# Ledger of designs, part 23: peptides against a protein of PDB entry 2ODG

Target 1, 89 residues: chain A of PDB entry 2ODG
Amino acid sequence: MTTSQKHRDFVAEPMGEKPVGSLAGIGEVLGKKLEERGFDKAYVVLGQFLVLKKDEDLFREWLKDTCGANAKQSRDCFGCLREWCDAFL

## One batch from the design tools (peptide; made by RFdiffusion4, then SolubleMPNN)

Design b2_p13_1_s1 (from b2_p13_1, 8 letters changed)
Fold by OpenDDE base, seed 2:
Structure b2_p13_1_s1 (fold): chain B 89 residues (1-89), chain A 13 residues (1-13)
Amino acid sequence: as target 1 above (89 residues)
Amino acid sequence: MAEELKEAALKAL
């Protein structure tokens, strides 16, 4: 499957202080909901991803429960973090 | 175990 430019931009470089909205699949709506729950930076969501042992089903379910992400949004976000970790972790 | 991890997920935030 193809990836978005947003995905490619995220996985290409260190995460640093990128906002949560920089994650693929996370637009302004989901980003604001995540920020309200304390997930203001992409690295905080990365932390959750790692706590869930990089498990796709667990992470995507968590994301859905936390901000209302749909299947595509959660897939895109998971893939973004997975590929970033493969490159940098 | 999987559900336990989800349940405990960053509740401190």
Scores: peptide ipSAE 0.080, ipTM 0.722, DockQ to the pose 0.142
Fold by OpenDDE base, seed 5:
Structure b2_p13_1_s1 (fold): chain B 89 residues (1-89), chain A 13 residues (1-13)
Amino acid sequence: as target 1 above (89 residues)
Amino acid sequence: MAEELKEAALKAL
């Protein structure tokens, strides 16, 4: 499947202090909900991704439960973090 | 166990 420019921009460089909204699949609505739950930076979501041992089903379920992400949003976000880790972790 | 960690994360933050 093809990726968005947002995805490519995220996976191309170190994550640094990027806000949670910089993750593919995470728009303004989901970003605000994540921030309200303490997941304000992309690296905090990365932490959860790693705690869940990079398991796609667990992570996508978590994202849905945490901010109401739909299937596409959770898939995009998971893919974004997976590819970032492949490049930098 | 990973599913329990999912719930723990929601609780911690």
Scores: peptide ipSAE 0.093, ipTM 0.733, DockQ to the pose 0.175
Fold by OpenDDE base, seed 1:
Structure b2_p13_1_s1 (fold): chain B 89 residues (1-89), chain A 13 residues (1-13)
Amino acid sequence: as target 1 above (89 residues)
Amino acid sequence: MAEELKEAALKAL
């Protein structure tokens, strides 16, 4: 599979205080919905990802239920966090 | 992986 530049930019460096919208698959629409639910920073979504034990199905379902992410958006977001964790966690 | 982990989702924010 191919990745976006957004994905590559995210996984290349420490997450720090990056907003939730910096995650691959999370555009302005999904980002605003996540922010409204308290998931304003990428690291908060990372926390959810880790609570779900990095399980792809659980995380992608959660993301869909939480902000309405479609299959590609949830895949991209999951892959982004997976790759970041592989590099930095 | 248990589906019950969904219940651990952050909901108090």
Scores: peptide ipSAE 0.092, ipTM 0.738, DockQ to the pose 0.144
Fold by OpenDDE base, seed 3:
Structure b2_p13_1_s1 (fold): chain B 89 residues (1-89), chain A 13 residues (1-13)
Amino acid sequence: as target 1 above (89 residues)
Amino acid sequence: MAEELKEAALKAL
């Protein structure tokens, strides 16, 4: 699939302390909502991704329910974390 | 996988 530069920047290196807004598909609006729910760092969302055993449907539904992500946003975010894990986990 | 994991997911911290 086609990826953004934001996606490529994220999957290219260890995520460290990157904010949640660094995730592909997570802009200012969704990032703020996630932060309000306690998901301030990308690694916290990574934790949720791993708890859900990397299941796409469960993760994307969770993201939708948690911050109102649409189909593209949730797909981009899932793909970003999946590819990061494939490289670094 | 278990659908219950979604219900027990981190919804708020």
Scores: peptide ipSAE 0.085, ipTM 0.729, DockQ to the pose 0.179

Design b2_p13_1_s2 (from b2_p13_1, 7 letters changed)
Fold by OpenDDE base, seed 1:
Structure b2_p13_1_s2 (fold): chain B 89 residues (1-89), chain A 13 residues (1-13)
Amino acid sequence: as target 1 above (89 residues)
Amino acid sequence: MEEELKQAALEAL
């Protein structure tokens, strides 16, 4: 599968204080919903990804339930965090 | 926001 430039930009460097909207698959609508639930930074979503032991099904289900992400959005977000962790964790 | 975050964390367990 192909990745977006947004994905490539995110996985290329330490995430630091990047907002949640910097994650691939997370646009303005999903980002606002995540922020309302306390997930304002990408590293907070990373925390959830790690708590779920990097499990794709669990994470994607969580993201769907938390902000209404569709299958593509949750796939893109999962892949973004997976590849970032492979590079930097 | 903090309360929602706490609830989300609990739901993840």
Scores: peptide ipSAE 0.031, ipTM 0.648, DockQ to the pose 0.120
Fold by OpenDDE base, seed 5:
Structure b2_p13_1_s2 (fold): chain B 89 residues (1-89), chain A 13 residues (1-13)
Amino acid sequence: as target 1 above (89 residues)
Amino acid sequence: MEEELKQAALEAL
C-alpha cells in the first residue's frame, strides 16, 4: 500500500501541537466535525487510539461514528497513528 | 470489554 505525503510528513516528527487536520485521512470536513466534538489536536485523537489499545477495527469504527469518516479516511488515519507510534512511542 | 472501550471513546470529551 502507498502512503501520502501528508502521512509521511506526520510520521516523520514529534506530534507536538499539530491540529487534528494534520492527520492523514482527516480533511477540512472531518477535521471540523472532530473539533466540534472536542478533538482539536492530533494528540487527542492519539489518546483515543491508545485507549482503544491500538486496535484497528475499534479505532476505525470510532472514527466513523465520531466524524463520519469513510473506509479510506479511517484507514489513512489509523495507519498514520500506527506508524507515528512505531517511531515515537 | 472491547465494545465498552468503543462506547467510552465515543462519549469522550
Scores: peptide ipSAE 0.132, ipTM 0.763, DockQ to the pose 0.198
Fold by OpenDDE base, seed 2:
Structure b2_p13_1_s2 (fold): chain B 89 residues (1-89), chain A 13 residues (1-13)
Amino acid sequence: as target 1 above (89 residues)
Amino acid sequence: MEEELKQAALEAL
């Protein structure tokens, strides 16, 4: 399947101070829930991704449990972070 | 180990 423009925009450049909502799969609803839990920046979610050793199942389950992400949202978010890390980490 | 990592991540913030 194809990626979204949001995904492509995120993986194309350093993450910097991008808000959590800039992650693919994270819309306004999930973004606000993540922000309420302290994940205001994309790099904070990146931190959790790395703590979970980039494991897809663990990360996607964590994201679901943290903000209620569905399968597509968690897949998109995971793929976004994976490809960003492959390019920049 | 995996469940422990998940639990730690859930409680991190």
Scores: peptide ipSAE 0.123, ipTM 0.757, DockQ to the pose 0.159
Fold by OpenDDE base, seed 3:
Structure b2_p13_1_s2 (fold): chain B 89 residues (1-89), chain A 13 residues (1-13)
Amino acid sequence: as target 1 above (89 residues)
Amino acid sequence: MEEELKQAALEAL
């Protein structure tokens, strides 16, 4: 499947202090909900991705339950973190 | 257990 420029920009470099909204699939609405739950930085969501052992179904379900992400949003976010980890972890 | 991990993640922060 094709990826967005937002995805490509994220996976191209160390994530550092990037906000949660820099993750593919995470727009203003989901970003605000994640921030309200304490997930303000992309690396905090990365932490949950790793705790869930990079499992797609678990992560996407967690994201849906945490911020209401739909199937496309959760897929985009999962793919973004997976490819970042493949490059840098 | 996958469900246990999910619960822990949901309760984090």
Scores: peptide ipSAE 0.133, ipTM 0.762, DockQ to the pose 0.199

Design b2_p13_1_s3 (from b2_p13_1, 7 letters changed)
Fold by OpenDDE base, seed 4:
Structure b2_p13_1_s3 (fold): chain B 89 residues (1-89), chain A 13 residues (1-13)
Amino acid sequence: as target 1 above (89 residues)
Amino acid sequence: LAEELKEAALKAL
């Protein structure tokens, strides 16, 4: 599996106050939709990821239903959060 | 439980 530089930048350091758009797979379009639904920071999406017990199918389905993410976008976002958690949680 | 977990976050935000 290949990763983007955006993915590598996200998983390399503590999340802090990074905006939701800093997540791999989340561009300006999806980011704005997530923000409109209350997911304005990456750590809020992390919270949902953890509530869903890090389950890939549940998270990717949720992301699709919440902001219209396609398969690649949801895969990239899930992988980004999974690897961040492996490093810092 | 799966649907309950997804809906819980949506209700809170």
Scores: peptide ipSAE 0.189, ipTM 0.782, DockQ to the pose 0.173
Fold by OpenDDE base, seed 2:
Structure b2_p13_1_s3 (fold): chain B 89 residues (1-89), chain A 13 residues (1-13)
Amino acid sequence: as target 1 above (89 residues)
Amino acid sequence: LAEELKEAALKAL
């Protein structure tokens, strides 16, 4: 499957202080909901991704439950973090 | 364990 430019931009460089909204699949709506729950930076979501042992089903379910992400949004977000970790972790 | 891991997130905030 193809990836978005947003995905490519995220996985290409260190995460740093990028906002949660920089994650593929996370737009303004989901980003605001995540921020309300304390996930203001992409690295905080990365933290949860790692706590869930990089498990796709667990992460995508968590994302859905936490901010209401649909299947595509959770897939895109998971893929974004997975590929970033493969490159930098 | 799955539910425990999901629940653990940001409890300190």
Scores: peptide ipSAE 0.183, ipTM 0.773, DockQ to the pose 0.134
Fold by OpenDDE base, seed 5:
Structure b2_p13_1_s3 (fold): chain B 89 residues (1-89), chain A 13 residues (1-13)
Amino acid sequence: as target 1 above (89 residues)
Amino acid sequence: LAEELKEAALKAL
């Protein structure tokens, strides 16, 4: 599978204070919904990813239930966090 | 546990 430039930009450097919308698969619509639920920064979503023990099915289901992410959006977001963790965690 | 972890995060924030 190929990745987007947004994905590559995210996984290439420390996460810092990047907003939740910087995650691959998370556009303006999903980002706003995540922010409304308290997930305003990418690192907060990272926290949930880690709490769920990096499990793809659990995380993608959580993302769907939390902000209405479709299969591609949740896959892109999961892949983004997985590869970031592979590089920096 | 898995379901509880998903729900706990949402409730806490």
Scores: peptide ipSAE 0.185, ipTM 0.778, DockQ to the pose 0.174
Fold by OpenDDE base, seed 1:
Structure b2_p13_1_s3 (fold): chain B 89 residues (1-89), chain A 13 residues (1-13)
Amino acid sequence: as target 1 above (89 residues)
Amino acid sequence: LAEELKEAALKAL
């Protein structure tokens, strides 16, 4: 599969204080919905990703239920966090 | 367990 530049930019460096919208698959619409639910930073979503034991189905379902992400958005977001963890965790 | 985990972070916020 191919990845976006947004994905590559995210996985290339420590996450730090990056906003939730820096995650691949998370645009302004989904980002605002996540922020309203308390997931304002990418590392908060990372926390949920880890709590879900990096399970793709659980995470993508959670993301869909939480902010209305479609299949591609949830796939991109999951892949972004997976690759970041592979590099830095 | 799966449902508990999905709700855990949200409850803490």
Scores: peptide ipSAE 0.182, ipTM 0.774, DockQ to the pose 0.157

Design b2_p13_1_s4 (from b2_p13_1, 7 letters changed)
Fold by OpenDDE base, seed 3:
Structure b2_p13_1_s4 (fold): chain B 89 residues (1-89), chain A 13 residues (1-13)
Amino acid sequence: as target 1 above (89 residues)
Amino acid sequence: MEEELKKAALEAL
């Protein structure tokens, strides 16, 4: 499948202190909800992704339950973290 | 357990 420029920008470099909203699939609405739940940085969501052992179904369900992400948003976010990990982890 | 892992980060923050 095709990816967004936002995805490509994220997976191209170490994520450092990037905000949660820099993740593909996470816009203003979802970003605010994640921040309210304590997930303010992309690396905090990465942490949950890793705790869930990079499992797609578990992560996407978690994201949906946590911030109301739809199927496309959760897919984009999962793919973003998966490809970042493949490059840097 | 997957459900415990799912909840862990939310509870810790």
Scores: peptide ipSAE 0.113, ipTM 0.739, DockQ to the pose 0.156
Fold by OpenDDE base, seed 2:
Structure b2_p13_1_s4 (fold): chain B 89 residues (1-89), chain A 13 residues (1-13)
Amino acid sequence: as target 1 above (89 residues)
Amino acid sequence: MEEELKKAALEAL
């Protein structure tokens, strides 16, 4: 399947101080929930992604449990971080 | 171990 422009924009450059909402799969609703839990920047979610050893199932389950992400949202977010890490980490 | 990893980040923030 194809990726979104949001995904492509995120993986194309260092993430710097990008807000959590810049992650693919993370819209305004999920972004606000993540921010309420302390995940205000994309790099904080990246941190959790790395703590979970880049494991897809663990990360997607965590994201679901943390902000209520559905399967597509968690897949998009995981893919976004995976490809970013492959390029920049 | 897996559950602890999930919980650790939330507790630290």
Scores: peptide ipSAE 0.131, ipTM 0.745, DockQ to the pose 0.153
Fold by OpenDDE base, seed 4:
Structure b2_p13_1_s4 (fold): chain B 89 residues (1-89), chain A 13 residues (1-13)
Amino acid sequence: as target 1 above (89 residues)
Amino acid sequence: MEEELKKAALEAL
């Protein structure tokens, strides 16, 4: 798979207080929906990713159900968090 | 268990 520059920027450093919209696959539309559901920071979505035991199908389904992410958006977001965790967790 | 984990997140936030 190929990655975006947004993905590469995210996985390269500690995420700190980065907004949810900094996650690959999460644009302005999905970001606003996630924020309305309380997922305002990338680390809150990371928390859900970890609670779901890093399971791809569970996480991508959750993201779809939560903000309406399509298959590519959920794939990009999952891959972003997976690779960040591989580097920093 | 999988559905409970998803549900808990939606209820908490």
Scores: peptide ipSAE 0.135, ipTM 0.749, DockQ to the pose 0.170
Fold by OpenDDE base, seed 5:
Structure b2_p13_1_s4 (fold): chain B 89 residues (1-89), chain A 13 residues (1-13)
Amino acid sequence: as target 1 above (89 residues)
Amino acid sequence: MEEELKKAALEAL
């Protein structure tokens, strides 16, 4: 499967204080909705990803329920966090 | 438990 440059940029370096919108699959619309729900930083979403034990189905369902992410958006976001964790966790 | 984990973040933040 092909990844975006946004994905590659995110997984290449420590996450730090990157905004939630830096996650692959999370654009302006989803980012705003996540921020309204308290997920202002990418690391907060990472936290939820880890609480859900890195389970793809659970995380993608959560993301859909939280911000209305579609299948591609949730897939991209999950893959972004999975590969970041493989590199840095 | 899994469903509760999904909802917990929504309520906590």
Scores: peptide ipSAE 0.113, ipTM 0.737, DockQ to the pose 0.168

Design b2_p13_2_s1 (from b2_p13_2, 6 letters changed)
Fold by OpenDDE base, seed 4:
Structure b2_p13_2_s1 (fold): chain B 89 residues (1-89), chain A 13 residues (1-13)
Amino acid sequence: as target 1 above (89 residues)
Amino acid sequence: SEEAEKVEKLLAE
């Protein structure tokens, strides 16, 4: 199992004001749905990730319920945030 | 949802 370039780009630098769509696993469709729910920036999703205490099952289910992410998308997004936190938090 | 209940339970601890 390997990571995407999108994942590598995200975890390589501080998150700053990156849009939610910068997260691995979050494309235009999921990004728009997240934005409609108030998650317009990647750091807002990071906040949810941290509130859930970095629990993979809880986060991935939340993401599925919030924007309709499938298993791969939620896995990619979780991994993206996990590794970003490992590097910068 | 089950997830929402789990989150609520976790955050209420």
Scores: peptide ipSAE 0.034, ipTM 0.650, DockQ to the pose 0.098
Fold by OpenDDE base, seed 1:
Structure b2_p13_2_s1 (fold): chain B 89 residues (1-89), chain A 13 residues (1-13)
Amino acid sequence: as target 1 above (89 residues)
Amino acid sequence: SEEAEKVEKLLAE
């Protein structure tokens, strides 16, 4: 499987204050839904990812339930956070 | 999960 440029851009540098929409798999629609639920920054979603102990199934299920992400979107988002953590955490 | 729900609840306050 190949990654997107969006994924590569995210995992290449510290997360800082990047908006939630900077996460791979999170577009405008999903980003707005996440923001409405309080997940406005990528680091807030990272927090959820870590609270779920980096479990792929739990995180992807949460993302689906929270913003309606489909399988590809949740996979892309999970992979984005996993690889960021591998590099920086 | 319960953990996910707890986090969501706290953030929604």
Scores: peptide ipSAE 0.066, ipTM 0.673, DockQ to the pose 0.114
Fold by OpenDDE base, seed 2:
Structure b2_p13_2_s1 (fold): chain B 89 residues (1-89), chain A 13 residues (1-13)
Amino acid sequence: as target 1 above (89 residues)
Amino acid sequence: SEEAEKVEKLLAE
């Protein structure tokens, strides 16, 4: 399995103020749902990822429950945050 | 998860 360009763009540089929609697996639909729940920036989702101690199953379940992400979307988002943390945290 | 719910509640404050 290969990563998307969106994934590569995200993990290549500091997160800064990037919107939640910049996360791999998070499109406009999921992004709007996350924003409505208070997760307007990628770093807020990062915070949740870290609170869950980087646990894949817990994070992906949370993402599904929070914005309706499917298996691929949650996997892509998790992988995006994991690799970003490996590089910058 | 319980932890996720706690975080969500904090964000809603």
Scores: peptide ipSAE 0.065, ipTM 0.671, DockQ to the pose 0.121
Fold by OpenDDE base, seed 3:
Structure b2_p13_2_s1 (fold): chain B 89 residues (1-89), chain A 13 residues (1-13)
Amino acid sequence: as target 1 above (89 residues)
Amino acid sequence: SEEAEKVEKLLAE
């Protein structure tokens, strides 16, 4: 399926200190909830993604349980991190 | 998951 410009902007360059809200699928509402749980930077969510060994089902379930992400949001976020890792990890 | 829960605990401290 097609990706958003937000996705393309994220996967095109090193992650650096980008906020969690820079991740595709993570808007202001989900971003604030993630920040409240200690996931303030995109690289912290990347860490969780890697701890879960890049497993899609586990990551998407975690994201849903952590911030209330719906199926599209969790899919977009997973895809964003997967493609970033393919390019830079 | 168990791993996710461990991470949450660390970040909450």
Scores: peptide ipSAE 0.065, ipTM 0.672, DockQ to the pose 0.117

Design b2_p13_2_s2 (from b2_p13_2, 5 letters changed)
Fold by OpenDDE base, seed 2:
Structure b2_p13_2_s2 (fold): chain B 89 residues (1-89), chain A 13 residues (1-13)
Amino acid sequence: as target 1 above (89 residues)
Amino acid sequence: SAMAEEVERKLAE
């Protein structure tokens, strides 16, 4: 399966203060929902990803429950964070 | 979910 340009842009550099909406799979709708729940920056979602010990099923379930992400959105977001961590963590 | 609620609780502290 091919990744999006959004994914490639995110994993290519340190995330710094990038907004949550910069994550692959997270559009404006999901981004606003995440922000309302306190996840305003990508690094906050990264934090949750790490707390869940990078477990795909747990993370994707959490994302679904938190902002209503569908299977593709949660998969894209997980893959984005996984590859970013492989490169920079 | 319980997991999501726990995270929300911690963020509210």
Scores: peptide ipSAE 0.061, ipTM 0.700, DockQ to the pose 0.162
Fold by OpenDDE base, seed 3:
Structure b2_p13_2_s2 (fold): chain B 89 residues (1-89), chain A 13 residues (1-13)
Amino acid sequence: as target 1 above (89 residues)
Amino acid sequence: SAMAEEVERKLAE
């Protein structure tokens, strides 16, 4: 499958202090919901991704339950974090 | 879910 420019921009460099909305699949609506739940930075979501041991099903289920992400949004977000970790972790 | 709830609790502390 193809990736978005947003995905490519995220995985190309260290994430630093990037906001949660910088993650592929996370738009303004999902970003605001995540921020309200304490996930204000991309690295906080990365933390959850790692706590779940990079398990796709668990992470995508968590994201759906936490902010209402649909299948595409959760897939894009998971793929974004997976590829970032492959490059930098 | 229970998992999401637990994460929320820890982040709120």
Scores: peptide ipSAE 0.060, ipTM 0.699, DockQ to the pose 0.159
Fold by OpenDDE base, seed 4:
Structure b2_p13_2_s2 (fold): chain B 89 residues (1-89), chain A 13 residues (1-13)
Amino acid sequence: as target 1 above (89 residues)
Amino acid sequence: SAMAEEVERKLAE
């Protein structure tokens, strides 16, 4: 499948202090919901991704339950973090 | 889910 420019921009460099909204699949609506739940930075979501041992089903289910992400949004977000970890972890 | 709720509790500490 093809990736978005947002995905490519995220996986190309260190994560730093990027906001949660910089993750592929996370727009303004989902970003605000995540921030309200304490996930204000992309690295906090990365932490959850790693705690779940990079399991796709568990992570995508968590994201859906946490902010209401649909299938495409959760897939895009998972792929974004997976490829970032492949490059930098 | 229980998983999401547990994470939320930890973040609220």
Scores: peptide ipSAE 0.063, ipTM 0.702, DockQ to the pose 0.158
Fold by OpenDDE base, seed 1:
Order: sequence, then structure tokens, then C-alpha cells
Structure b2_p13_2_s2 (fold): chain B 89 residues (1-89), chain A 13 residues (1-13)
Amino acid sequence: as target 1 above (89 residues)
Amino acid sequence: SAMAEEVERKLAE
């Protein structure tokens, strides 16, 4: 599948202190919901991704349950973190 | 879900 420019921008460099909204699939609505749940930075969501051992089904289910992400949003977010990890971990 | 609730609990600690 094709990726967005947002995805490419995220996976191209260390994420540092990037906000949660910088993740592909996470717009303003989902970003605010994640922030309210304590996920204010992209690296916090990365932490959850790693705790779930990079399992796609578990992560996407968690994201849906946590902020109401739909299938495309959760897929985009998962792919974004997966490719970032492949490049930097 | 139980998983989401557990994560939220841990973040609040």
C-alpha cells in the first residue's frame, strides 16, 4: 500500500519529542483523545507498541479502544511505528 | 477493554 507524506516524515528521523499527533493516522481528534489518556508524545505510543511486542492485532485493538481509531487510522499508525522501529531500533 | 484499562491505570501511577 502507498504511504502518506506524514508517514514518510515520521519514519525519516528520530522521533525525539514529537507530539502524538505526528504519527500517521493520528489527526487532531484522535490526538486529543490520546493526550487525555496520557499519551501526549509519540514516544509514549511507541512504548505501548513495544510493550505489545509489535503485535499488529493487539496494537490496533488497543488504539481503537483507547481513542476510537478506525481501521485505516490504526493501520496507518501501526505501519508508521513499525517502519520507524525498523529504521532506528 | 481490559487491556486499555490496564494501560490507563499504569499511566496514572
Scores: peptide ipSAE 0.063, ipTM 0.702, DockQ to the pose 0.163

Design b2_p13_2_s3 (from b2_p13_2, 7 letters changed)
Fold by OpenDDE base, seed 3:
Structure b2_p13_2_s3 (fold): chain B 89 residues (1-89), chain A 13 residues (1-13)
Amino acid sequence: as target 1 above (89 residues)
Amino acid sequence: SAMAEEVEEALSK
């Protein structure tokens, strides 16, 4: 398994006010859907990730149900948040 | 899912 440059850019620094679209696996289409549901910032999705106790299956299922993410997109997003947390939490 | 529905409800307030 390899990571994208988008993943590496996200996990390399504090999250701050980065938009939801900065998360790996979240492009313009999924980003807009997440924003419509109130998840406008990456840290809001981080909050959901933490509420689900970092459980991969629960988070990926939630992401699929919320914005229609496919298996690759949800895996990329989960991995992005997991590695960010390992570095900064 | 139930979790997705609860989050949507909270964010819609």
Scores: peptide ipSAE 0.031, ipTM 0.620, DockQ to the pose 0.112
Fold by OpenDDE base, seed 1:
Parts: structure tokens; sequence; C-alpha cells
Structure b2_p13_2_s3 (fold): chain B 89 residues (1-89), chain A 13 residues (1-13)
């Protein structure tokens, strides 16, 4: 499986204040829904990812329930955060 | 999942 350029751009550097929409798999629609739920920054979603102990099933289910992410979107988002953590956490 | 829902509940407060 290959990654997107968006994924590579995200995992290449500290995320800082990047918006939630910078996460792979999170477009404008999902991003707005996440922002409405208080997940406005990528690091807030990272926090949720970590609270769920990096569990893929739990995180992807949460993302689906929270913003309606489909399987690919949740996979891309999870992979994005996983690889970012591998590099920087 | 129960865990995901619990976290969501906590964060929503």
Amino acid sequence: as target 1 above (89 residues)
Amino acid sequence: SAMAEEVEEALSK
C-alpha cells in the first residue's frame, strides 16, 4: 500500500498548530465536523489517538462515529498519526 | 466501542 503526498507532508515534520484538515484522510467535510466537535487541531486528534492507546480499531471507530469517516479515510488518518508518532513521539 | 464512547463523553464535557 502506498501513502498520499498529504500523508508524507504530515509525517515529515512536527505537527505544531496544523489544522485538523492537514491529517491524511481528513478533507474539508470531515474537518468541519471534527472542528464542530472541538477537534480543531491535528494535535487534538493526536490526543484522542493516544488516549485510545494507539488502538487502530478503537480510533477508527471513534473517527467514524465522530465525523462519519469511511474505512479509507479512517485508515489514512490512523496511519498518518501512527507514522507521525513513530517519528516524533 | 465502550472505550471510545467513554473518551468522547469525557472530552465533550
Scores: peptide ipSAE 0.039, ipTM 0.644, DockQ to the pose 0.105
Fold by OpenDDE base, seed 5:
Structure b2_p13_2_s3 (fold): chain B 89 residues (1-89), chain A 13 residues (1-13)
Amino acid sequence: as target 1 above (89 residues)
Amino acid sequence: SAMAEEVEEALSK
């Protein structure tokens, strides 16, 4: 499957202080919901991804439950973090 | 998943 430019922009460089909305699959609506739950920065979502041991099913289920992400949004977000970790972790 | 749900609850508080 092809990736978005947003995905490519995120995985290309260190995460730093990027907001949660910089993650692929996370738009304005999902970003606000994540922020309300304390996940305001991309690195906080990365932390959850790592706590779940990079398990795709667990992470995508968590994301759906936390902010209402659909299948495509959770897939895009998972892939974004997986590829970032492959490059920088 | 029980693990995902427990971590979600803890981190959301």
Scores: peptide ipSAE 0.057, ipTM 0.656, DockQ to the pose 0.097
Fold by OpenDDE base, seed 4:
Structure b2_p13_2_s3 (fold): chain B 89 residues (1-89), chain A 13 residues (1-13)
Amino acid sequence: as target 1 above (89 residues)
Amino acid sequence: SAMAEEVEEALSK
């Protein structure tokens, strides 16, 4: 599958204090909704991803329920975190 | 979902 430049930029380095909006699939609209729910940093979403034991279906369902992400957005976000973890965890 | 609600509750404190 082809990835976006946003995805490649995220998975290339430690995420540090990057905002939630730096995650692939998370634009301004979804980012604001996530921030309102307490997910202001990418590492907070990473935490949820890890608590769900990297399960794709559970994570994508959670993201949909939390911020209204569609199938493509949740797929992009999941893939972004999965590949980051493969590189750095 | 139950998962989303649990996480939201924890983060709201």
Scores: peptide ipSAE 0.028, ipTM 0.645, DockQ to the pose 0.114

